# Peptides against a protein of PDB entry 1IK9: the designs that were tried, part 55

Target 1, 211 residues: chain A of PDB entry 1IK9
Amino acid sequence: MERKISRIHLVSEPSITHFLQVSWEKTLESGFVITLTDGHSAWTGTVSESEISQEADDMAMEKGKYVGELRKALLSGAGPADVYTFNFSKESCYFFFEKNLKDVSFRLGSFNLEKVENPAEVIRELICYCLDTIAENQAKNEHLQKENERLLRDWNDVQGRFEKCVSAKEALETDLYKRFILVLNEKKTKIRSLHNKLLNAAQEREKDIKQ
Target 2, 207 residues: chain A of PDB entry 1IK9 as posed
Amino acid sequence: MERKISRIHLVSEPSITHFLQVSWEKTLESGFVITLTDGHSAWTGTVSESEISQEADDMAMEKGKYVGELRKALLSADVYTFNFSKESAYFFFEKNLKDVSFRLGSFNLEKVENPAEVIRELIAYALDTIAENQAKNEHLQKENERLLRDWNDVQGRFEKAVSAKEALETDLYKRFILVLNEKKTKIRSLHNKLLNAAQEREKDIKQ
Target 3, 195 residues: chain B of PDB entry 1IK9 as posed
Amino acid sequence: MERKISRIHLVSEPSITHFLQVSWEKTLESGFVITLTDGHSAWTGTVSESEISQEADDMAMEKGKYVGELRKALLSVYTFNFSKESAYFFFEKNLKDVSFRLGSFNLEKVENPAEVIRELIAYALDTIAENQAKNEHLQKENERLLRDWNDVQGRFEKAVSAKEALETDLYKRFILVLNEKKTKIRSLHNKLLNA

## One batch from the design tools (peptide; aimed at target 1 Y177, target 1 (a further copy) K187)

Design b2_p21_3_s3 (made by RFdiffusion4, then SolubleMPNN; its pose is not in this set)
Fold by OpenDDE base, seed 4:
Structure b2_p21_3_s3 (fold): chain B 211 residues (1-211), chain C 211 residues (1-211), chain A 21 residues (1-21)
Amino acid sequence: as target 1 above (211 residues)
Amino acid sequence: as target 1 above (211 residues)
Amino acid sequence: SKEEKLKKQEEEEKKEEEEQE
């Protein structure tokens, strides 16, 4: 089961933060349980897949698009743009929400809720879920931090090896060329010496023929 | 202001999860505000630095050690080892907690709380804090995840450059040696050819002298 | 002889070449 809790402001009670909990199995499209609380009272309703389909049809909206709007309204809370307005009557237990566009507001959905007999249990469970989520997120954060530190060490190690490899390549190239030049110059000197000896021997032979 | 919320079980109500909120400025040693709630009622008390010092003295415990025990009891919740037991009387508003060791339990501290007139406001604020903490931790996790993905890319990039540098070093060494050997062999062949010409010239001169 | 000196020099060059391989 998946769950999301959001803060909402009701049009009737704008000074009192309400909490909207939505719980669903795998997909919001298959239905969900909605819970509203003000920290004292709680109200719950179950919305079926058939009701979601009916609301989409009544709106003349494609079901996937409608579910996409429900997800934004009910799971994101009122984002910072007040794009969604929430209304609830404690008398009728009727919950409805509207999408506010620049020029037109329209009702996105409506649900009949029932007052919970033991709101304290619902509130305690909601707080427990929040604390569990905090603990899970802290554990994920600590894991990611340790992994980050590992990756940074691994990067520094490879970087240091790479720099050493570059320097060693340049040093190797320089050393090989120096050795090559030395040996080449020695062989060139020997060739010159042997040529001079051949020239001298030829000159001596020409002198010996001339008596 | 720092805050920690923990789940606790009261000895008097072990089936009902209670929430213990502790709020403090910089250090728990300088005093704190304690809030207890069952999701319906709330009780709050303020504990001063002087009261903490007095409790430490009454226990004949060094203050830093005592504050260390308070931190474990009040900020960790009852860890999985039930090392801390919590007691609260709704009648007297007296809260006390004990440290349970294998052979001895002792009272660690006690506080007078006051019943909050509007517990719903305290509960709403507590839920708000939990939701804010969830959002902050999610944002930190998303940041760390993106940073880990960056570091992994950077590592792969340097690793790939390092491997190319190694291969290029080996290729350079091989090419330089091949070129060196070719030129050296050419010079050696020329030296041998010149030596053979000198030997032949010497042999011809010895024949001419014997003639 | 001049021939023996050249042959000895060739042997020394060959030995220097073998020490450089």
Scores: peptide ipSAE 0.020, ipTM 0.811, DockQ to the pose 0.002
OpenDDE base, seeds 1, 2, 3, 5: peptide ipSAE 0.016, 0.016, 0.020, 0.017; ipTM 0.812, 0.815, 0.815, 0.811; seeds 2, 3 fail the geometry check

Design b2_p21_3_s4 (made by RFdiffusion4, then SolubleMPNN; its pose is not in this set)
Fold by OpenDDE base, seed 1:
Structure b2_p21_3_s4 (fold): chain B 211 residues (1-211), chain C 211 residues (1-211), chain A 21 residues (1-21)
Amino acid sequence: as target 1 above (211 residues)
Amino acid sequence: as target 1 above (211 residues)
Amino acid sequence: SKEEKLKKQEEEEEKEKKEQE
């Protein structure tokens, strides 16, 4: 079961932050449980897949698009642009929400809720869920931080090995060329010496032939 | 201002999860505000630095150690070993907590709380703080995840460059040695040829002298 | 002899070759 809690402002009570919990199994499309609370009272309603389908049909909206809008409205709360307006009557227990566009406002959905007899239990469970979520997210954060530190160490180690490899390659190339030049110069000197000895021997023989 | 919310179980109401909020400025030692709620009622008390010092003195405990125990009790809730027991009288508004060790249980602290007139406001603010904390932790987790993915890419890139550098070093060394051997062998062949010419010239001269 | 000097030089060159391989 998945759950999302959002803060919302009701048009009827703009000074009082309300909390909207939505709970569902696997997908929001299959239906959900909605819970509204003001921190004193709570109201709950179950929305079936058939009700979601009926509301999509009544809006003449494609169901996947409609569910996408429901997900934005009910799981994000008042989005960053106040695109969604929430209304609730405590008397009728009628909850409805509107999408406000620049040129058009329209009702996106409506649900009948029931007043919870023991709101404190719902509120305690909601706070427990928030605290559990905080603890889980903190544990994930600590894990990711430790992994980040590991990856940074591993990166520095490989970078240092890479720099050493580059330097070792350059040093090796330079050393090999130096050694090669030395050996080649010795061989070139020996060749020159042998040529001079051959020239001298030929000149001496030419002198010996000239008596 | 720092804040921590913990779930606690009261000895008087073991079936009802209570929430203990502690709020402080910079350090818990300088005093704190404690708020207790059952999701319906709320109770708040302010604990001064002088009260903390007095409780440490009454316990004959070093203040830093005492504050360390307060931090464990009040900020961790019931620790994983039920080391801390919480008691609250709704009638007297007297809150006290005990540390349970194997051989000794002792009172760790006691505070007078006041019943909040509008508990819904305290509960709403507490839920808002939980939701804000969840959002902040989620944003941190998403950031750390993106950074970990970046570091992993960067590690793979450097590793791939390092492997290429190693292979290029080995290939360079091998190629340089092959080229050097070829040039050296040419020089060695020329030296051998010149030595043979010198030997032949010397043998011819020795024949000419014997003649 | 000149021949012994040539042989010794070939042995030194072969030794240098083995020290470089």
Scores: peptide ipSAE 0.005, ipTM 0.808, DockQ to the pose 0.002
OpenDDE base, seeds 2, 3, 4, 5: peptide ipSAE 0.005, 0.006, 0.005, 0.005; ipTM 0.808, 0.807, 0.808, 0.807; seed 3 fails the geometry check

Design b2_p21_4 (made by RFdiffusion4)
Pose (drawn by RFdiffusion4):
Structure b2_p21_4 (pose): chain A 207 residues (1-76, 81-211), chain B 195 residues (1-76, 83-201), chain P 21 residues (1-21)
Amino acid sequence: as target 2 above (207 residues)
Amino acid sequence: as target 3 above (195 residues)
Amino acid sequence: SLEEEIAELKAEMAAAEARAS
């Protein structure tokens, strides 16, 4: 059981703002209840599933395509106009295309005996919605703060692992260099003794 | 300018639900407007900064402690009474085995209730809209942080596993370059023996 | 400097890997 409460402007009353409440079960296609209120009175009407299928036929439209139009217009490039007569309780709305507009929907609403009850329930629904949302935003705020920390934690764990690797790498190389360079000292020494022995043989050949 | 709309029950009409709307600027301490509505009529009252502090004196409470009680009672066990004939509104606090009048307001019937009711409904719809948008922004950030975390965690796994492969990998290379020096040393030594 | 000595050592490692191949 879902509903949407939207504000709308009627052509015959651009001064005051009205409210449209549409409620259904699962899908609009199966039918819906529509209520119009100016904050004092309320007018209500119902549209059955069969009435929707028929209206789509009379409009030469694919049924799902027609329900899509109803969703854009009633549940808030597509321009829609709304009219209401308090004298007749007739409510209709048109889609305004280029130079060509057409009747998209018409409802004979009935003035409600208990406007206050309807208005109170509507406000109550809105307040419940505001409440459910805040609880959700709080739950997400906490999850947000948890992740901001869980990242900072691991980020630090990362920097430490890297810094530990660099310390270990330089430590190993330092030892290596020492051993390797000691050998080089031997090589140079041996190499030079050899040279010396070559220069001594060379001197015996020459004298 | 902030506001809170609470659903309440009056002692003289537990059947019907009323709505209490409280509005202010910065803090209740500087005064506030309170509106009571049953969806048909509406009653309003203004409470000045001067009256509030005045009440804080009659009670001998710090203006802060007193405002605190109002926040708990008016912005949502608290009991509410209203007489449509007198427009007098008062509320009490109920503890274990005692109750006491906590405050009152002389409200006045509003001339155009529909206007007030329409503005109240409009506010609620805007609030719903804003809250739904924030729920999206925070939902995405929750996603970005989830991804960013997996990234770094992966970097950590890779980094730690590297630090553990380092000693073994570097020692092999050191053996290799070291074995070359030894060979040279042997060959030199052998040459020297030749001579 | 110690960095230069590390660089030289890496170069000698690379040349030892080439000859060992």

Design b2_p21_4_s1 (made by RFdiffusion4, then SolubleMPNN; from b2_p21_4, 12 letters changed)
Fold by OpenDDE base, seed 5:
Structure b2_p21_4_s1 (fold): chain B 211 residues (1-211), chain C 211 residues (1-211), chain A 21 residues (1-21)
Amino acid sequence: as target 1 above (211 residues)
Amino acid sequence: as target 1 above (211 residues)
Amino acid sequence: SLEEQIKKLNEEIEEALKKAE
């Protein structure tokens, strides 16, 4: 079961923060349970997949698009852009919400709710869910932080090894060339010495022929 | 102002989860506000620094150690180790808690609370704080996740460059040695050729002298 | 470059050998 709690403001009670809980199995399209509370009273309603389909048909909206709008309205909370307006009558237990666009407001959905007999139990369970979610998110944050610290250390180690490898490659190239030049110069000197000996031998032979 | 909410179980109502909120300025030692709720009623009390000091003195406990025990009892929630037992009388509004050790139980602290006239406001504010904390922790989790993904990509890039650098160093060494051997063999062949020319010239001179 | 220096040194060795041949 998936669950989302959001704070909302009702048009009828703009000074009192209300809490909208939505719970569903796998997909919001399959239906959901909606719970509204003001911290004293609670109201709950169940919306079936057939009711969602009927509302989409009544709106002449494609079902996937309609469910997408429901998700934005019911799961995101009142973002600063007052795009969704929530209405509730405690007398009729009728909940409805509108989408406000620049030039057009339209009713997106409506639900009949029932007043919960023991609102304290619903409120306690809601607070428990919030505290569990906080604890889970804190544990996840600590895990991610430790992993970040590990990855940063590993990155610094590999970076340092890479820099050493680059420097070692350049040093190797320089050393090998220096050694090669030394050996080539020795061979050049030996070749020059052998040529001088050949020239001297040829000059001596020319002297021996001339007696 | 710092704040912590925990779930607790009261000895008098073991089937009903209660919520203990503690709020303080900078340090718990400076005093705190305690709020208890069952999701219907709320009770609040203020504990001063002087009261904390007096309780520590009455217990013959060092103040820092006492505040450390208060922090464990009031801020950690009921961990599975039932080390702290909470008691509250709705009639007297007296809240007290005990530390349970293997062989000894002792009262750690006690507070007089006052029943809140508008518990719904306190409960709404408590839920708002939980929802804000969830949102903040989610944003932090998303940030840490993105940073982890970045660090992992950066690590993989540097690791790949490092492996290429190692391979390039080995290839360079192999190539340079092959080139050196080729040039050395050419010079060795030239030196051998010059020595053979010198030997032939010496043999011809010896023939010319005998001739 | 060091490669150019090696190449030049090799050419100088070959020229010195040709003049002596």
Scores: peptide ipSAE 0.018, ipTM 0.820, DockQ to the pose 0.113
OpenDDE base, seeds 1, 2, 3, 4: peptide ipSAE 0.019, 0.019, 0.019, 0.019; ipTM 0.820, 0.820, 0.820, 0.820; seeds 1, 2, 3, 4 fail the geometry check

Design b2_p21_4_s2 (made by RFdiffusion4, then SolubleMPNN; from b2_p21_4, 12 letters changed)
Fold by OpenDDE base, seed 3:
Structure b2_p21_4_s2 (fold): chain B 211 residues (1-211), chain C 211 residues (1-211), chain A 21 residues (1-21)
Amino acid sequence: as target 1 above (211 residues)
Amino acid sequence: as target 1 above (211 residues)
Amino acid sequence: SLEEKIKELEEEIKEVEKKKE
């Protein structure tokens, strides 16, 4: 089961933060359970897949688009733009919410809730879920932090080895070239010396033939 | 201000999860505010630095060790080992907790609480703090995940460059060596040829003199 | 090593030069 808790403000009680819990299986389209609380009282309702389909049809909206609007309204809470307005009557247990666009306001959905007999149990379970979520997120953060520290060390190690490899390649090329030039110049000098000796020997032989 | 919320079980009400909130400035040693709730009622008390010092003295415990035990009891909640037992009287508003070691149980601390007139406000604030903490931890998690993915890419890039550098160094060394051998062997052959020509010229001159 | 092979080639050149004087 998936769950989201959001803070909302009711038009009837704008000074009191309410909490809206939505629980569903896999997709919000398959239906959901909605729970509203003010920290003292709680109200719960179940919305079926058939009700979601009927509301989409009544709105003349494509079902996937309608479910997308439900997801934005019910799972994001009151974003800074007051795009969604929430209403609840404690007397009738009727919950409804509206989407406010620049020039158009429309009712996005409505649900009948039931007052919970033991609101303290619902509130305790909600707080437990928050604490469990905090613990899970902390464990994930600690794991990711350790992995980031590992990856940073591994990066520094490979970077240092790479820089050493570059420097070693340049040094090797320079050394090999210097050695090559030295040996080649020595052999060129020897070849020149031997050619001069051959020229002298040929000149002496030409003198010896001329007497 | 620092804050920790933990779930606890009271000896008097073991079937009902209670929530223990502790709030403090910088160090728990400087004093703290404790809030207890069952999701319907709430109780609050303030513990001063002087009371912490007095409790440590009454226990004949070093203050830093005592504060260390308070931190374990009040901030970790009920760990799996039931090392800490929590007690509360709703009639007297007296809260106390005990440390259970294998062969020894002792009272670790006790506080007078006051019943909160508006528990719903305290509960709403507590839930708000949980939701804010979840949002902060999610943002940290998303940031760490992105950094992890960045570091992994950077590591792969440097690793691939390093492997190419190693291969390029080996290839360079092999190529330079082959070129060096070819040129040296050519010069050795030329030196050998020139020496043979000199030897022949000397032998011909010796024949011409005998002739 | 490349260094060892360079030294061997240098020695072989010196030997060829010494045998031929």
Scores: peptide ipSAE 0.018, ipTM 0.815, DockQ to the pose 0.113; fails the geometry check
OpenDDE base, seeds 1, 2, 4, 5: peptide ipSAE 0.013, 0.014, 0.013, 0.014; ipTM 0.816, 0.816, 0.815, 0.815; seeds 1, 2, 4, 5 fail the geometry check

Design b2_p21_4_s3 (made by RFdiffusion4, then SolubleMPNN; from b2_p21_4, 11 letters changed)
Fold by OpenDDE base, seed 2:
Structure b2_p21_4_s3 (fold): chain B 211 residues (1-211), chain C 211 residues (1-211), chain A 21 residues (1-21)
Amino acid sequence: as target 1 above (211 residues)
Amino acid sequence: as target 1 above (211 residues)
Amino acid sequence: SLEEKKKELEEEIKEAEKKAK
């Protein structure tokens, strides 16, 4: 089961933050449980897949698009854009919400809720879920932080080895060229010496022919 | 102001999860506000630095050690080890907690709480704080995840460049040696050719002298 | 310079590579 808790404001009680919990299996399209609380009272309703399909049909909206709008309204929390307005009557237990567009507002959905007999239990469970989620997220944060520190060390180590490899390649090239220049110079000196000996021998022979 | 919410069990109501909120400035040693709730009622008390100092003195405990024990008791949550037992009387509003050692239990601290007139406001604010903490931790998780993915890519890129640098160093050495061997062989061939010419010239001169 | 000798060597290498083909 997946769960999302959102902070909402009711048109009837704009000074009192309410909390909207939505619980579902796999996808919101298959139905969900909605729980509303003000920290004193709680109200719960179940919305079936058939009700979601019927509401989409009544709106002449494609089901996937409608479920996408439900997800934004019910799972986003009160985003800063007041795009969704929430209404609840404690007397009728009727909950409905509207999407406010620039020129048109329309009812996106409505739910009949029932007052919870023991709201304290629902509130305690909601706080427990929040604390569990905090603990899980903290553990994940600590793990990711340690992994980041590890990866950064590993990157620095490889970077340092890479820079040393580049420098060592340049040094190797320079050293090899220096060594080979020395050997080639020795061979060039030997060739010049042999040429000089040949020239001297030829000059001596030409002198011997000229008597 | 720093805050920690913990789940606790009271000896008087072991079937009902309670929540203990502790709020402080900079350090717990300077004093704190404690709030207890069962999701229906709430109780609050303020503990001063002087009360903490007095309790440490009454226990004949070093203040830093005592504050360290308070931090474990009040900020850890109900750790699995039942090392701390919490007691609260709704009638007297007296809250106290004991540290349970293997052979000895002792009272670690006690607080006089006052019943909150509007518990729903305290509960709503507590839930808001939990939701804000979840959102902050989620944003941090997403950031750390993206950084991890970045660092992993950067590591793979440098590692691949390093391996290419190693291979290129070995290839460079091999190529330079091959090239230099070719040049050296040419110079050796030229030296041999010049030696042969010198030998032939000497043999011809020796023939001319014998003729 | 070392650079001039390197260029001269590179030219000799190219000549050697041409003769070895």
Scores: peptide ipSAE 0.093, ipTM 0.835, DockQ to the pose 0.761
OpenDDE base, seeds 1, 3, 4, 5: peptide ipSAE 0.035, 0.061, 0.024, 0.030; ipTM 0.833, 0.830, 0.828, 0.830

Design b2_p21_4_s4 (made by RFdiffusion4, then SolubleMPNN; from b2_p21_4, 13 letters changed)
Fold by OpenDDE base, seed 5:
Structure b2_p21_4_s4 (fold): chain B 211 residues (1-211), chain C 211 residues (1-211), chain A 21 residues (1-21)
Amino acid sequence: as target 1 above (211 residues)
Amino acid sequence: as target 1 above (211 residues)
Amino acid sequence: SLDEKIKELEKEIEEVEKKKA
């Protein structure tokens, strides 16, 4: 089961932070359990897939779009833009929320909730979930941090090998050229010496023909 | 101010999870505020640096060691080893905790708490802190994840450049050797040709002397 | 380039050969 807890403000009690919990299986479209608490009292309701479908039809909204709006309203918490307004009557246990646009506000949904007899159990379980989520996220952070440190070491190792490879390539090229020039110059000198010997032999033959 | 919330079990109420909040400035040694809640009632007490020092002296324990034990007991939550046992009387508001070792259990500390008149405010603030901590840890996780992805890309880029550099070095060496052998063989052929011309010239001169 | 230096060395060899032919 998936779960989200959000902080909200009720229009009737704007000074008292409330907590809106939504729990569902895989998709919000399949229905969900909504729980509201003020830290003293709790109220819970179950919303079925059929109720979600009916509310979408009553709004003349495509179901996927409507579920997308429900997800934003119920799972995001109070974003800084106060795009969603939450209302709850403790007397009737009627919860409804509106989407506030620039020129038009409209009711997005409404739920009948029931007052929980033992709100302390709901509150304790909510705090347990928060603490478990903190611990899981901390363990994930520690894992990601260790992985970052590993990747940075591996990067430095490969970078150092790359720089050594570049330097070794340049050194190899320079060494091979120097060796090539040396051997080539030796062969040029030997060719020069042999040509001089040929010239001398030809001059001596020309002297022997002339007597 | 630093804060830690831990889940604990009281010996008197082992079926009901309690939450132990500790709040302090920089060091637990400088004193702290302790808050206990069961999700319905809350109890709070302030422990001064002088009380911590006195309790360490009464135990004949070095203060730094005692504060280290307080940190483990009050900030770790119930570890699986149940090394710490928590006791609370709702009637007297007396909170005490024991360290359970293999052969000896001893009282580590005790605090007088006061029942909070408005526990809902304390519980709401506690849930707010948990939600804020979840959001902060999630933002940190997203940052670390993006950094991991960056480091992995950078590693792949350098690794690919390194492999190309290795291949380019081997190709350069092979090419330079091939070229060197070609030029060297040409010069060897020229030297052989010049030696043959010298031998022929010497043989012709020997014929002219015999002629 | 490597090719230019090889060609220059080849030309210097050919020039030394031509001055002697």
Scores: peptide ipSAE 0.017, ipTM 0.817, DockQ to the pose 0.123
OpenDDE base, seeds 1, 2, 3, 4: peptide ipSAE 0.016, 0.016, 0.017, 0.016; ipTM 0.818, 0.817, 0.816, 0.817; seeds 1, 2, 3, 4 fail the geometry check

Design b2_p21_5 (made by RFdiffusion4)
Pose (drawn by RFdiffusion4):
Structure b2_p21_5 (pose): chain A 207 residues (1-76, 81-211), chain B 195 residues (1-76, 83-201), chain P 21 residues (1-21)
Amino acid sequence: as target 2 above (207 residues)
Amino acid sequence: as target 3 above (195 residues)
Amino acid sequence: EAEEEKAEWEAEEKELEELEE
């Protein structure tokens, strides 16, 4: 059981704001209850599933395509106009295309005997919704703060692992360099002794 | 300017639900407007900064402690009473085995209740709209952080596994370069022996 | 370094050869 409460402007009353409450079960296609309120009175009407299928036929529209139009218009490039007569309780709305507009929906609403009960329930539903949302935003705020920390934690763990690697790398190289360079000393020494031996033989051949 | 709308029950009408709307600027301490509605009629009252502190004196409570009690009672066990004839509104606090009048307001019946009710409903719808948008922004950030975390965690896994492959990998190369020096040294030595 | 050492070692071998020659 779902519902949508939207505010709307009637052409015959651009001064005041009205509210439209549409409720259904699963899908609009299966039927819906519509309620109009000005904060004092309320007018209600029902649209059965068969009535929706018929209206779609009378409008030369694919049924799902027609329900889509109802969703954009009633559940809040697509321009829609709404009219209501308190004298007749007739409620209709048109889709305004380029230079051509057409009747999209019509409802004969009935004035409600207990407007206050309807208005109180509506406000109550809205307050419950505001409540459910806050609880959710709070749950997400905490999850947000948890992740901000879990990142900072592992980020530090990362920097440490990298820093530890660099310290170890330079430490290993330093030992390597020492050993390698000691050998080089021996090579240079041997190398030079050899040369010396070669200059010596050279001197014997020359004298 | 902030506001809180609470659903309440009056002692003289547990059947019907009423709505209490409290509005203010910055803090209740500087005064506030309270409105009571049953969805048909509405009663309003203004409580000045001057009256509030005055009440804090009659009770001998720090203006802070007193405002604190109002916040708990009016912004949502607290009991509420209202007489449509007198427009007098009062509420009490109920503890174990005792109860006491906590405050009262002389409200006045509003001339155009529908206007008040319409504004209240409009506020609720805007609040629902804002809250749903924030639920989305925070939902995405929760996603971004989830992804960013996996990234770094991956970097950490790769980094730690590198540090553990370093000693073994570098030592092999060192053996290689070192074995070259030794070979040279042997060949030199052998040459010197030649001579 | 290793390439330079090898080039130095080749140059030393050539010098030794010249001295012999």

